# Designs tried in a protein design run: peptides against a protein of PDB entry 3KDP. Part 226

Target 1, 230 residues: chain A of PDB entry 3KDP
Amino acid sequence: PFLIFIIANIPLPLGTVTILCIDLGTDMVPAISLAYEQAESDIMKRQPRNPKTDKLVNEQLISMAYGQIGMIQALGGFFTYFVILAENGFLPIHLLGLRVNWDDRWINDVEDSYGQQWTYEQRKIVEFTCHTPFFVTIVVVQWADLVICKTRRNSVFQQGMKNKILIFGLFEETALAAFLSYCPGMGVALRMYPLKPTWWFCAFPYSLLIFVYDEVRKLIIRRRPGGWVE

## One batch from the design tools (peptide; made by RFdiffusion4, then SolubleMPNN)

Design b2_p29_4_s3 (from b2_p29_4, 20 letters changed)
Fold by OpenDDE base, seed 1:
Structure b2_p29_4_s3 (fold): chain B 230 residues (1-230), chain A 29 residues (1-29)
Amino acid sequence: as target 1 above (230 residues)
Amino acid sequence: DEEIERALKLAKELLEKGKEILEEFKKEN
């Protein structure tokens, strides 16, 4: 998220404190859960490998999975960010390079994509309106991503939801999202305004798309073991 | 326990590396 913010020079979609909440509260438990995930039934059919190579493969697998989760989460968050800003008159193309003027308190005539002028206070309200949905979107996308990362080749339906740590992580991140979204004072403390319940569903189509994509990917891997899709 | 420790270590390393990259980009921009 922050990388795209810097590169695109767009208004800040997610506060640094909120990013820390994601990193510490939502990403850590999932990362731990991947280490405890049961080996896929197809992997268990392989002959015992060298313990050193198995450890290395597992570390690489966890690293790749975590990196993919982070990228997909960022994409989901940015999708929601751009949707909210577009609904408020700021099209994605107009946001490019806007950060400097956006963050300047003394500029009160920043124009949106339709020529409407926005005061600094109005801009910050819109920015902070994005923070909570962005975070919630990451959580909702992470539900799918964590379930996806449970398996490399097998369908989620085949492997099942047996990892208690993963399940706990899903509940924890959801509880954290609810807390940050609805607890009084979060607007001041974390720049996260209260979220309308309807925004929880904004990420679901995206999460579903990723889930379907991954299930299709896994299906291809099962049919063509050793392909480049793996 | 060993797997948790490894996962935690890897998670911390990834987060730290991510922060380093972000800080480098902050310095350049």
Scores: peptide ipSAE 0.000, ipTM 0.231, DockQ to the pose 0.018
Fold by OpenDDE base, seed 4:
Structure b2_p29_4_s3 (fold): chain B 230 residues (1-230), chain A 29 residues (1-29)
Amino acid sequence: as target 1 above (230 residues)
Amino acid sequence: DEEIERALKLAKELLEKGKEILEEFKKEN
């Protein structure tokens, strides 16, 4: 999010503190869950020919898969961001390069895509209104990631949800998202204004997309052992 | 399938609880 903010010069979609909450609060539990997950039955049955190189390859494959999922997550967040801004009159194309004027407190007549003028305060309200849905979208998409991350080759349906830490992670992320979204003072403290509950569902298509993507990936791996998609 | 359904059910329940909390906060403010 922050990189795209810099590159595209768009209004900041997610605050730095919120990013830290994602990194520390949501990403940590998946990592722990993976550490305690029973190695996938097919992975455990594979005797590594070379434990050093095969571990490195597996780590690279895991990192690549998470990178791809992370990109889909980011797309989901940005989709939510652009939808909210569009609902407030700022079309995505208009946001490109707008950051300088958006963040200038002395400019109180920034025009939206429809010619409506926005004061600095109004713009900041809209910006901070985007932070919460963006975060929530990421969390909801991470539910799918948590469910799929425990398996590399086997379908989630085949492996089952036996990891209690993974299940705990789902609850923790959801609770954190609810707390940050709805607790009084979060708008001031974290620049996360209250979210309409309907926005929780905005991420569901992306969660489904990630799930389908991972199941297709796993299916390809099962059909083509040693393929590039591992 | 049953485990995914349970996970989805739990997620839904958490969302519903979140909504309830929000509605309570809206009533108090």
Scores: peptide ipSAE 0.000, ipTM 0.228, DockQ to the pose 0.038
Fold by OpenDDE base, seed 5:
Structure b2_p29_4_s3 (fold): chain B 230 residues (1-230), chain A 29 residues (1-29)
Amino acid sequence: as target 1 above (230 residues)
Amino acid sequence: DEEIERALKLAKELLEKGKEILEEFKKEN
C-alpha cells in the first residue's frame, strides 16, 4: 500500500495503524495456522527425504504464494479505495499526483473531477472513510487466503475445513474487522470511519479470484510436478 | 508522533494476544 502511495502520489488509502492491525492481527493467525498445517502435512505424508532441500522448497513455495496473494489483496483494497473516492467525486485519474495538494492543510479548494472544491477537513473525512473499507477488503480477501493455504496441492474441497486454527483465524479476523469498522471512537482513535455493510461485498469478487487462482495453481502443480509454477 | 505511539501500543497489544493464542495452541497440540 505505501509503495503504491509513494509511486502514484495518491492520497493515503490505508493508515499506519491499520497496516499494523493487518500485519499483527489478521496475518499472524494465518501464519501460525500455516506453520502448524505444514508441520502436520509434512510429518504425516513424507517419508524423510532430504530435510534441508525440502525445507528450502517449502519456504520458496510459501513465499511465492504469499507474494501473489498479497498482490491480489492489494489490488482488491485499491479497487475499493478507488470506488469510494469515485463515489465522492474523485475519479482514479484525478487522484494521480493529487497527494501534495491533498495533504496540504492550507489548500482548502482542491477540486474533484467535477469541479467541486473540497476543504482539507472534507478531504480527510473522505480519506479516512477509505481506510476502513480497504482494511475490510483485505480481511475478506484473507478469508480466501486462509482457506487456500490449508492445502498445498490438494483442492480445498478435498481437505475440507477441519483445521480448528484456520476456522478460528477466519472468525478472529472477521471479528476484528467488525470491531474496527463499527466500534464507536475508531474514527478518532484509528481514523477508521464506520463502514456501510454493503462494502463488505465489494471484496467478494477478489476473494473469489484468489480462490480460483489458487485452485488453478494447484491444478497446474498436480498436472505438472516440477514445472515453472513450483 | 501521537499516531505512531498509538500504532505502537496497538501493535504491542496485538502481539501479546498473538502470543497468547500461540501458547494456547501449543497446549492443545
Scores: peptide ipSAE 0.009, ipTM 0.309, DockQ to the pose 0.057
Fold by OpenDDE base, seed 3:
Structure b2_p29_4_s3 (fold): chain B 230 residues (1-230), chain A 29 residues (1-29)
Amino acid sequence: as target 1 above (230 residues)
Amino acid sequence: DEEIERALKLAKELLEKGKEILEEFKKEN
């Protein structure tokens, strides 16, 4: 998200503080939960033929999987961001290069795509209105990621939801998202204004897409052991 | 800077609470 902000010079879709809350609050417990997840029986039964190469390959595969997941999360967040800005009169094409004027407190007549002038204060309200749904989108996508990461080759349905720590991680992420979205003072502290409950559902298609993608990936891995998709 | 510090403090508090709850779950399991 921050890289696209720099490259495209668009208004900041997610505050640095909110990014830190994602990294520390939403990613840490899932990562710990995965450390306690029993490795798939097939992985534990195979003695590493070469501990150095097999570890490196596994670390690369994990890194690539997390990288792909992170890209899908970012795409979901940016989709939500662009929808909200478009609903407020700023079409995606007009946001390109707008950051300099957007962040200038002395410019009080920034025009939207329809010629409406926006004061600095009004622009910042719209910006902060985007932070919450972007964050919530990331959390909802992370639900799928957490469930997906439970298994490497087996379907989630085959392994089941027996890990209480994983289930707890899902509830913690949801509770954190609700707290940051609706707790009084979070708009000032984190620049996250309260979100309409309907926006929680906007991320579900992306969560479902990730889930389907991973199940298909795992199915391919099971049917073609040693394929390029491993 | 003050906003970042407040947010970092909140993030740390949330992380600590998360660790405490995780430890409680470890004791129950």
Scores: peptide ipSAE 0.008, ipTM 0.300, DockQ to the pose 0.090

Design b2_p29_4_s4 (from b2_p29_4, 21 letters changed)
Fold by OpenDDE base, seed 5:
Structure b2_p29_4_s4 (fold): chain B 230 residues (1-230), chain A 29 residues (1-29)
Amino acid sequence: as target 1 above (230 residues)
Amino acid sequence: DEEIARVLEEAKRLLEEGREILEEFLKEN
C-alpha cells in the first residue's frame, strides 16, 4: 500500500497506525499458528533425501506463496479504496498525481471527477473513511490466508480446521477489525472512521480468489511433485 | 496501555521518517 501510494501519488489508502495494527495484531497469530502447525503427514512420511536443498526449496516456495498472496491482498485493499473514492466522486484516473494537492491544507478547492470542490477537511474525511475498509479488506483476505497456511500440499478440505490456534487467529482478527471499525474514538485516535457493514463483503471475492489460487497451487504440487512450482 | 501507545507512536514516527526519506529520494530521482 505504501509503495503504491508513493509511486502513483494517490491519497494514502492505509494509515501507518493501521499498518502497525496489522503487523502486531493480525500477523502475529498466523506466525504463531505456523510455528505450532503440525507437520503435514506427508512431510513426516518422506525422509528428506537432501535436507539442505529441501530446506532452501521450501523457503523459496513459502516466500513465493506469501509474495503472491500479499499481492492479492494489496489488490483487494486497493479495489475497496478505489470503490469508496469513486462513490465519493473521485474516479481512479483522477486520483493519479492528486496527492500533492490532496495533502495541501491550503488548497480547499480540489475538484473531483464531477467538478465538485472539496475542502481539505472533507478530503481528509474521505481519506480516513478509506482506512477502515482497507484494513477490513486485509483481515477478510487473511481469513483465506490463515486457512490455506494450515496445509502445504493437502487441501484444506482434506485436513480440516483442527488447529485451535488458527481458529483463534480468525476470531482475533475479526474481533480486532470490528473493534477498530466501530469503537467510538477510533476516527480520532487511529484515523479509522466507522465502516458500513456492507463493506465487509467487498473483500470476499479476493478471499475466495486466494483460496482458489492456493487450492490450485496445491493440486499442481500434488500432481507434479518436483515441478517448477515445488 | 501507555507503553503500547508509546511504542506505537515511536513506530509511527519511524515509518513517517522512512516515508519522508523515500519521498525525497524519489523527488531527486
Scores: peptide ipSAE 0.000, ipTM 0.228, DockQ to the pose 0.018
Fold by OpenDDE base, seed 1:
Formats: sequence, C-alpha cells, structure tokens
Structure b2_p29_4_s4 (fold): chain B 230 residues (1-230), chain A 29 residues (1-29)
Amino acid sequence: as target 1 above (230 residues)
Amino acid sequence: DEEIARVLEEAKRLLEEGREILEEFLKEN
C-alpha cells in the first residue's frame, strides 16, 4: 500500500498508525498461529527426494503464494479506498498526483472530479473516512488469509478450524477492527472515522478471491506433487 | 484518555516524519 501511495502520489489511503495496528494487532497473532500450526501430515510424510532442492522449492512456492496473497490484500484495500473517494467526488484518475495539494493545509480550493472545491478540513475528513474501511478491508481479507495459511496442501474444508490460536486471531482482529471503527475518539487518535457496517462487505469479494486462489493452488499441488506452481 | 491520544499523535507524527524521509529517499533513488 505504501509503495502505491508514493508512486501514484495519491492521498494517503491508510494511516501509519493504522498500519501499526495491522502489523501489531492483526499480523502477530496469525504469525504465532502459524508457528504453532501443525504441518499437514501429508507434507511431512513425503520424504524429500532432494532435501536441499525440495526445501528451496517449498520456500519459493510459499514466498510466491504469500506475495500474491499480499498483493490481492493490498488491491482489496485500494479498491475500498477508491470507491469511497469516488463516492465523495474524487475519481481515481483525479487522485493521481493530487497528494501534494491534498496535504497542504493552506490550499482550501482543491477541486474534485466534478469541480467542487474542498477545504483542507473536508479533505482530511474524507481521507480519514478512507482509513477505517481500508483497515477493515485488510482485516476481512486477512480472515481468508489466516484460514488458508493454516493449510499448505489440504483444503480448509478437509482440516477444519481446529487451531484455537487461529480462531482467537480471527476474533481478535475482528474485535480490533470493530473497536477502531466504532470507539469514540478513534477519529482523533488514529485518524479513523466510524464507518457504516455496509463497508465490511466491500472486502468480501477479495476474501473470496484469496480463498478460491488458495484452494485452486492447493488442488494443483495435490494433483501435481513436486510441480512448480508458478 | 488525552494522554493516550497524545502518545498516539506523537507516534503518528514520528511515523509521518519517517514516511517523508523515506519518500524523499525514494524520490532521490
């Protein structure tokens, strides 16, 4: 998200404090959950034909899969960001290069895509209105990510949700998202304004996409054991 | 609490400063 923000020079879609909340509040419990997750019995039963090569292949496959999932997650957040800004009159094309003027407190006549002028305060309200649903989108997408990270090869439907730490992580990130979204003072403290409950559903297509992607990936791995799924 | 808000705001400021530094670095490179 940060790279796209810099490259596109768009208004900040996600606050730095919100990023910290994601990293510390949402990603740590999943990481711990993964550390305690029992490796799928079927992966462990297959002796590596070449331990060095097969470890490298597995690490590369995992790295690529996580990179792709992270990209889908970022796209989900940005989609929510662009939808909110578009609903407020700022089309995605108009946001390109707008950041410098957007962040300038002394410029109170920034025009939207329809020629409406926005004061600095109004722009910051819209920006902060984007932070919360972006965060919520990340959390909702991470539901799928957490669930799929439990398994490397088997379908989630085959292994089920037996990891109590994973389940706890899902509740924690959801509770954190609800807290940050609806607790009074979060608009001032974290630049996260309350969002309508309907915004929770905007991430669901991306969560589903990640879920389907991972299930397809796992299906391919099961059908072609030792194949490179690039 | 106002104290928590102040700490969070200061942390936010530091992170924004860090972001600006990183952004400048990325613009130069």
Scores: peptide ipSAE 0.000, ipTM 0.231, DockQ to the pose 0.021; fails the geometry check
Fold by OpenDDE base, seed 3:
Structure b2_p29_4_s4 (fold): chain B 230 residues (1-230), chain A 29 residues (1-29)
Amino acid sequence: as target 1 above (230 residues)
Amino acid sequence: DEEIARVLEEAKRLLEEGREILEEFLKEN
């Protein structure tokens, strides 16, 4: 998210403190939960070949998987961000390069895509309004990603949801998201204004799409071992 | 902006360290 903010010079979609909350609060426990997931039956049946090479391969695979998950989460968050700004009169194309004027407190006549002028205070309210749904979108996408990451080849339906640590992680990140979204004072402390409950559901189609895509991918891998989709 | 960038870089570093720890934990388990 921050890389796109720098490259595109758009208004900040997510605060630094909120990023830290995602990284430390929502990602760590779920990621630890994956460490306790039982290896797929096929992985457990494989004799360890070369511990050194297998460790390196696993490290690279985990690193790539988390990198891809992070990109998917960022895309979901940015989608929500652009939708909210568009609903407030700022089309995505108009946001490009707007940061300098957006963050200037002396400019009180920044025009939206429809010619409406926005004061500095109004712009900051809209910016902070985007932080909460961006964060919530990431959490909702993480639900799907965590479920997907339980297995490499097997369907989630075959592996089941028996890992109590994973379930706890999902609960924790959801509770944290609810706390940050609705607790009094979080708007001032974290620049996260309260979110309408309907925005919790905006990411569900995206999460479902990812889930379906991964299940189809896993199905293909099971049917065609050694294919290019692996 | 520079301070935000520093905080973000530090956050990124912490995230990477946390990820490494997690990856190590995943390997040991």
Scores: peptide ipSAE 0.005, ipTM 0.231, DockQ to the pose 0.033; fails the geometry check
Fold by OpenDDE base, seed 4:
Structure b2_p29_4_s4 (fold): chain B 230 residues (1-230), chain A 29 residues (1-29)
Amino acid sequence: as target 1 above (230 residues)
Amino acid sequence: DEEIARVLEEAKRLLEEGREILEEFLKEN
């Protein structure tokens, strides 16, 4: 999110403190859970051919899982960000290069895509309105991603929800998201304004699509071992 | 806000480095 903020010069989609909360609170426990689950499901259940090579394969699997999760999360978050800004009159194409004027306190007539003028205060309100839904979207997408990343080959229905650490991670990230979204003072402290409960469901279709895509991918891997989809 | 952001970004970097070390430790054990 921050890299895209710099590269595209768009309004900041997610605050730095919120990014830290994601990194520490939502990514750490899931990362640990994925490490254990992958070791248990993909490696430990396979007869180790070569312990050194199998460790390297595990590291690659974990790295790939994190990479995929990160990409999907970013896409989901940015989708929510663009939806909110579009609902407030800022179409995605209009946001490109807008940061300089957006963050300038002396410019109180920044125009949206429809010619409506926005004061600095109004712009900051809409910016901060994006932070919480962006974060929550990431968390909701993480639910799906963590569930699907349990194994490379097995369906969620076959593997089940055996990893207690994963379940704990899902609970922790959800609790953190709820805390950051609804605790009084978070709007001031973290630039995260309270979120309407309906926004929790905004990412569900996206999570479902990812889930279906991954299940199809896994099905292909099971039917065609050693294929390019692996 | 920009200064806070810089400090937080540096803190994030340090935490990420710490996380990587922890992840490596967990991979080895």
Scores: peptide ipSAE 0.000, ipTM 0.241, DockQ to the pose 0.034

Design b2_p29_5_s1 (from b2_p29_5, 23 letters changed)
Fold by OpenDDE base, seed 1:
Structure b2_p29_5_s1 (fold): chain B 230 residues (1-230), chain A 29 residues (1-29)
Amino acid sequence: as target 1 above (230 residues)
Amino acid sequence: DNEKNVKEVFEKYLKWLKELVEKFHKELE
């Protein structure tokens, strides 16, 4: 999120404090849960024939999995960010290069995509209004991603929700999201304004799409072992 | 030069996202 902020010169979608909460609070328990998950990989079930090659493959697979999860989360968060800003009159294309004027306290007539003028205070309110939904979207996407990552080839429906640590992680991150979203004072302390409950559902279609996509991918892999989809 | 290229890619992405958001908004109404 921060890299996109710099490159695209858009208003900051997620504050540094919120990022810290994600890294330390939201991702820790899920990551632990995945570490305890029984690896479906043949590499863990078979004695390493070549310890050097097998270690490299495992490290690459883990790195790719975490990298993919992070990318999906970022996409979901940015989707929510752009939806909120668009509803407030700032279309995504108009946000490009707007940061300089957006962050200038002395400019009180920044125009949105429809010619409405926004004061500095109004702009900061809408910016901070995006922080909480962005965070919540990441959590909601993580629900799907964690369930999907439980298996590489098998359907989630086949393996089920047997990992109690994973389930606990899902509840923990949801509880943290609820706390940050609704606890009094979080708007001032963390620049996370209260979230309307309806925004929790904004990420659900996205999570469902990712879930369906992954199930279809896994189905293809099972039907065509050794295909390019692996 | 690399930064300019990346910016162009992001502009195209944001344009695509605008279309998605507009479509989503219309479906929600």
Scores: peptide ipSAE 0.000, ipTM 0.169, DockQ to the pose 0.021
Fold by OpenDDE base, seed 5:
Structure b2_p29_5_s1 (fold): chain B 230 residues (1-230), chain A 29 residues (1-29)
Amino acid sequence: as target 1 above (230 residues)
Amino acid sequence: DNEKNVKEVFEKYLKWLKELVEKFHKELE
């Protein structure tokens, strides 16, 4: 998110504190839950041909796959960000290069896409209004990510949802997201203003996209063993 | 038993995270 923020010079879509909440709050329990996940039955039955080289290659491939998933997550967050700003009069094209004027507290007449002038305080309210939905979008997309992380080669439908700790992690992640989104004082403390419940649904297409992506990836791996997609 | 352990770890972690966030908030003011 910060790289896109710098490159596009758009208003900050996700605050540093919010990022910390994602990295430390929402990702930790899932990571722990995955540590308790049993290895896939097919992987457990296969003897490693070369334990040193195959392990390293697999780790690189996994890292690449998660990098791609992370990009899809970011796209989902930015989609929600752009929708909220568009609803407030700032179309995506108008946001390009706007950061300098947006962040200048002495400029109180920044125009939106429709000629409406926005004070610094009004702009910051809109910016902070985007932080919570961006965060929630990431959490909702992470639901799919956590589920697909359970398996490397097998379909989610084949492996099933046997890890109770993973389910617990999903629940706790969701509860944390709800707490940060709706608890009084979070707007002041974390610059995360309350989110309308309808915004939770904006992430669902991207969650579905991650599921489709992973199922296709796994299908390719099963059909073409030893490919770079694994 | 594992779920209870994870919950306890998570609660401790959330407490730590809260303290960390408060620290960062003070530094950003």
Scores: peptide ipSAE 0.000, ipTM 0.258, DockQ to the pose 0.037
Fold by OpenDDE base, seed 3:
Structure b2_p29_5_s1 (fold): chain B 230 residues (1-230), chain A 29 residues (1-29)
Amino acid sequence: as target 1 above (230 residues)
Amino acid sequence: DNEKNVKEVFEKYLKWLKELVEKFHKELE
């Protein structure tokens, strides 16, 4: 998310402190949960790590937890970001290169896509309004992505939800999202304004889509081992 | 006033986090 912010010069979609909360609060427990996941016998090339004795996470698990999840989260978050800004008059194409003028407190006549002028204060309110939904979208997308990352070949239905740590991680990240979204003072502390409950559902279609896509992918892998889908 | 609010929020967060860690440890045992 931060790289796109710099490259596209768009208004900041998510605050730095909030990004840190994601990295430390929502990603750690899921990453650990993946380390404790039951190994797939068909894809294991070496002896599995014993989760009861070994606390080390291998590079493959790190890649799944931080690489794949992070990319999907970013896509979902940016979708929500663009929707909110579009609803407030800023179409995605108009946001390109707008950051410099957006962040300038002395410019109080920044025009949206419809010619409406926005003061600095109004722009910042809209920017901060995006932070909470962006964050929540990341969490909701992570629900599906975390579950699908537990296996490469086997269906979630075949592998099951026996990993109690995974289940705990899902609840923990959801609880954190709720805390950051609704706790008094979070608007000041993290620039996260309270979220309308309906926005929790905005990412559900996306989460469902990636879940279905991954299950189909896994089904193809099972039917055609060594195919291009692996 | 803003600093006080920030501190209060973080204190609540830390307390909540501690409780979660304790629950996590219980689940690992």
Scores: peptide ipSAE 0.005, ipTM 0.265, DockQ to the pose 0.021
Fold by OpenDDE base, seed 2:
Structure b2_p29_5_s1 (fold): chain B 230 residues (1-230), chain A 29 residues (1-29)
Amino acid sequence: as target 1 above (230 residues)
Amino acid sequence: DNEKNVKEVFEKYLKWLKELVEKFHKELE
């Protein structure tokens, strides 16, 4: 999120503190849960490969998996961010290059896509309104990502959810999201304004899309082992 | 050059996202 913020020069969709909360609060327990995940049934059926080559391949695969998860989470968050800003009159294209004027407290006439002028205070309210939904979107996307990362080739429906630590991680991150979203004082402390319950649902289509995409990917891998999709 | 390419890709993505949001708005209205 921060890299895209710099590259696109858009208003900051997620506060630094919130990013830290994601890294320390929402990602840690799930990451640990994945470390204790049972091996895939198909991995157990494979003959032992060369341990040296397998270690390197596994490290690369793990790195790619975590990198992809983070990217997908960011995309989900940005989707929610752009939806919220669009509902408030700022279309995604209009946000490009707007950061400099957006963050300038002396500019009180920043125009939205419809010519409405926004004061600095109004802009910051909208910005902070985006922080909580962005965070919640990441959490909702993580629900799907954690489930799909459980297996590389097998369907979630085939392997099931046997990892109690994973389940605990899902509840923990959800509880944290609820706490940060609705606890009094979070708007002041973390610049996370209270989330309307409707915004929890904004991430669901994206989460579902990721889930479906991964299931399709896994299906392709099962049908065509060694393909480019692997 | 890489930065320009990333910006171009991002602009295309934003355009796509705008179209998507507009479609959603039309469906919700």
Scores: peptide ipSAE 0.000, ipTM 0.171, DockQ to the pose 0.022

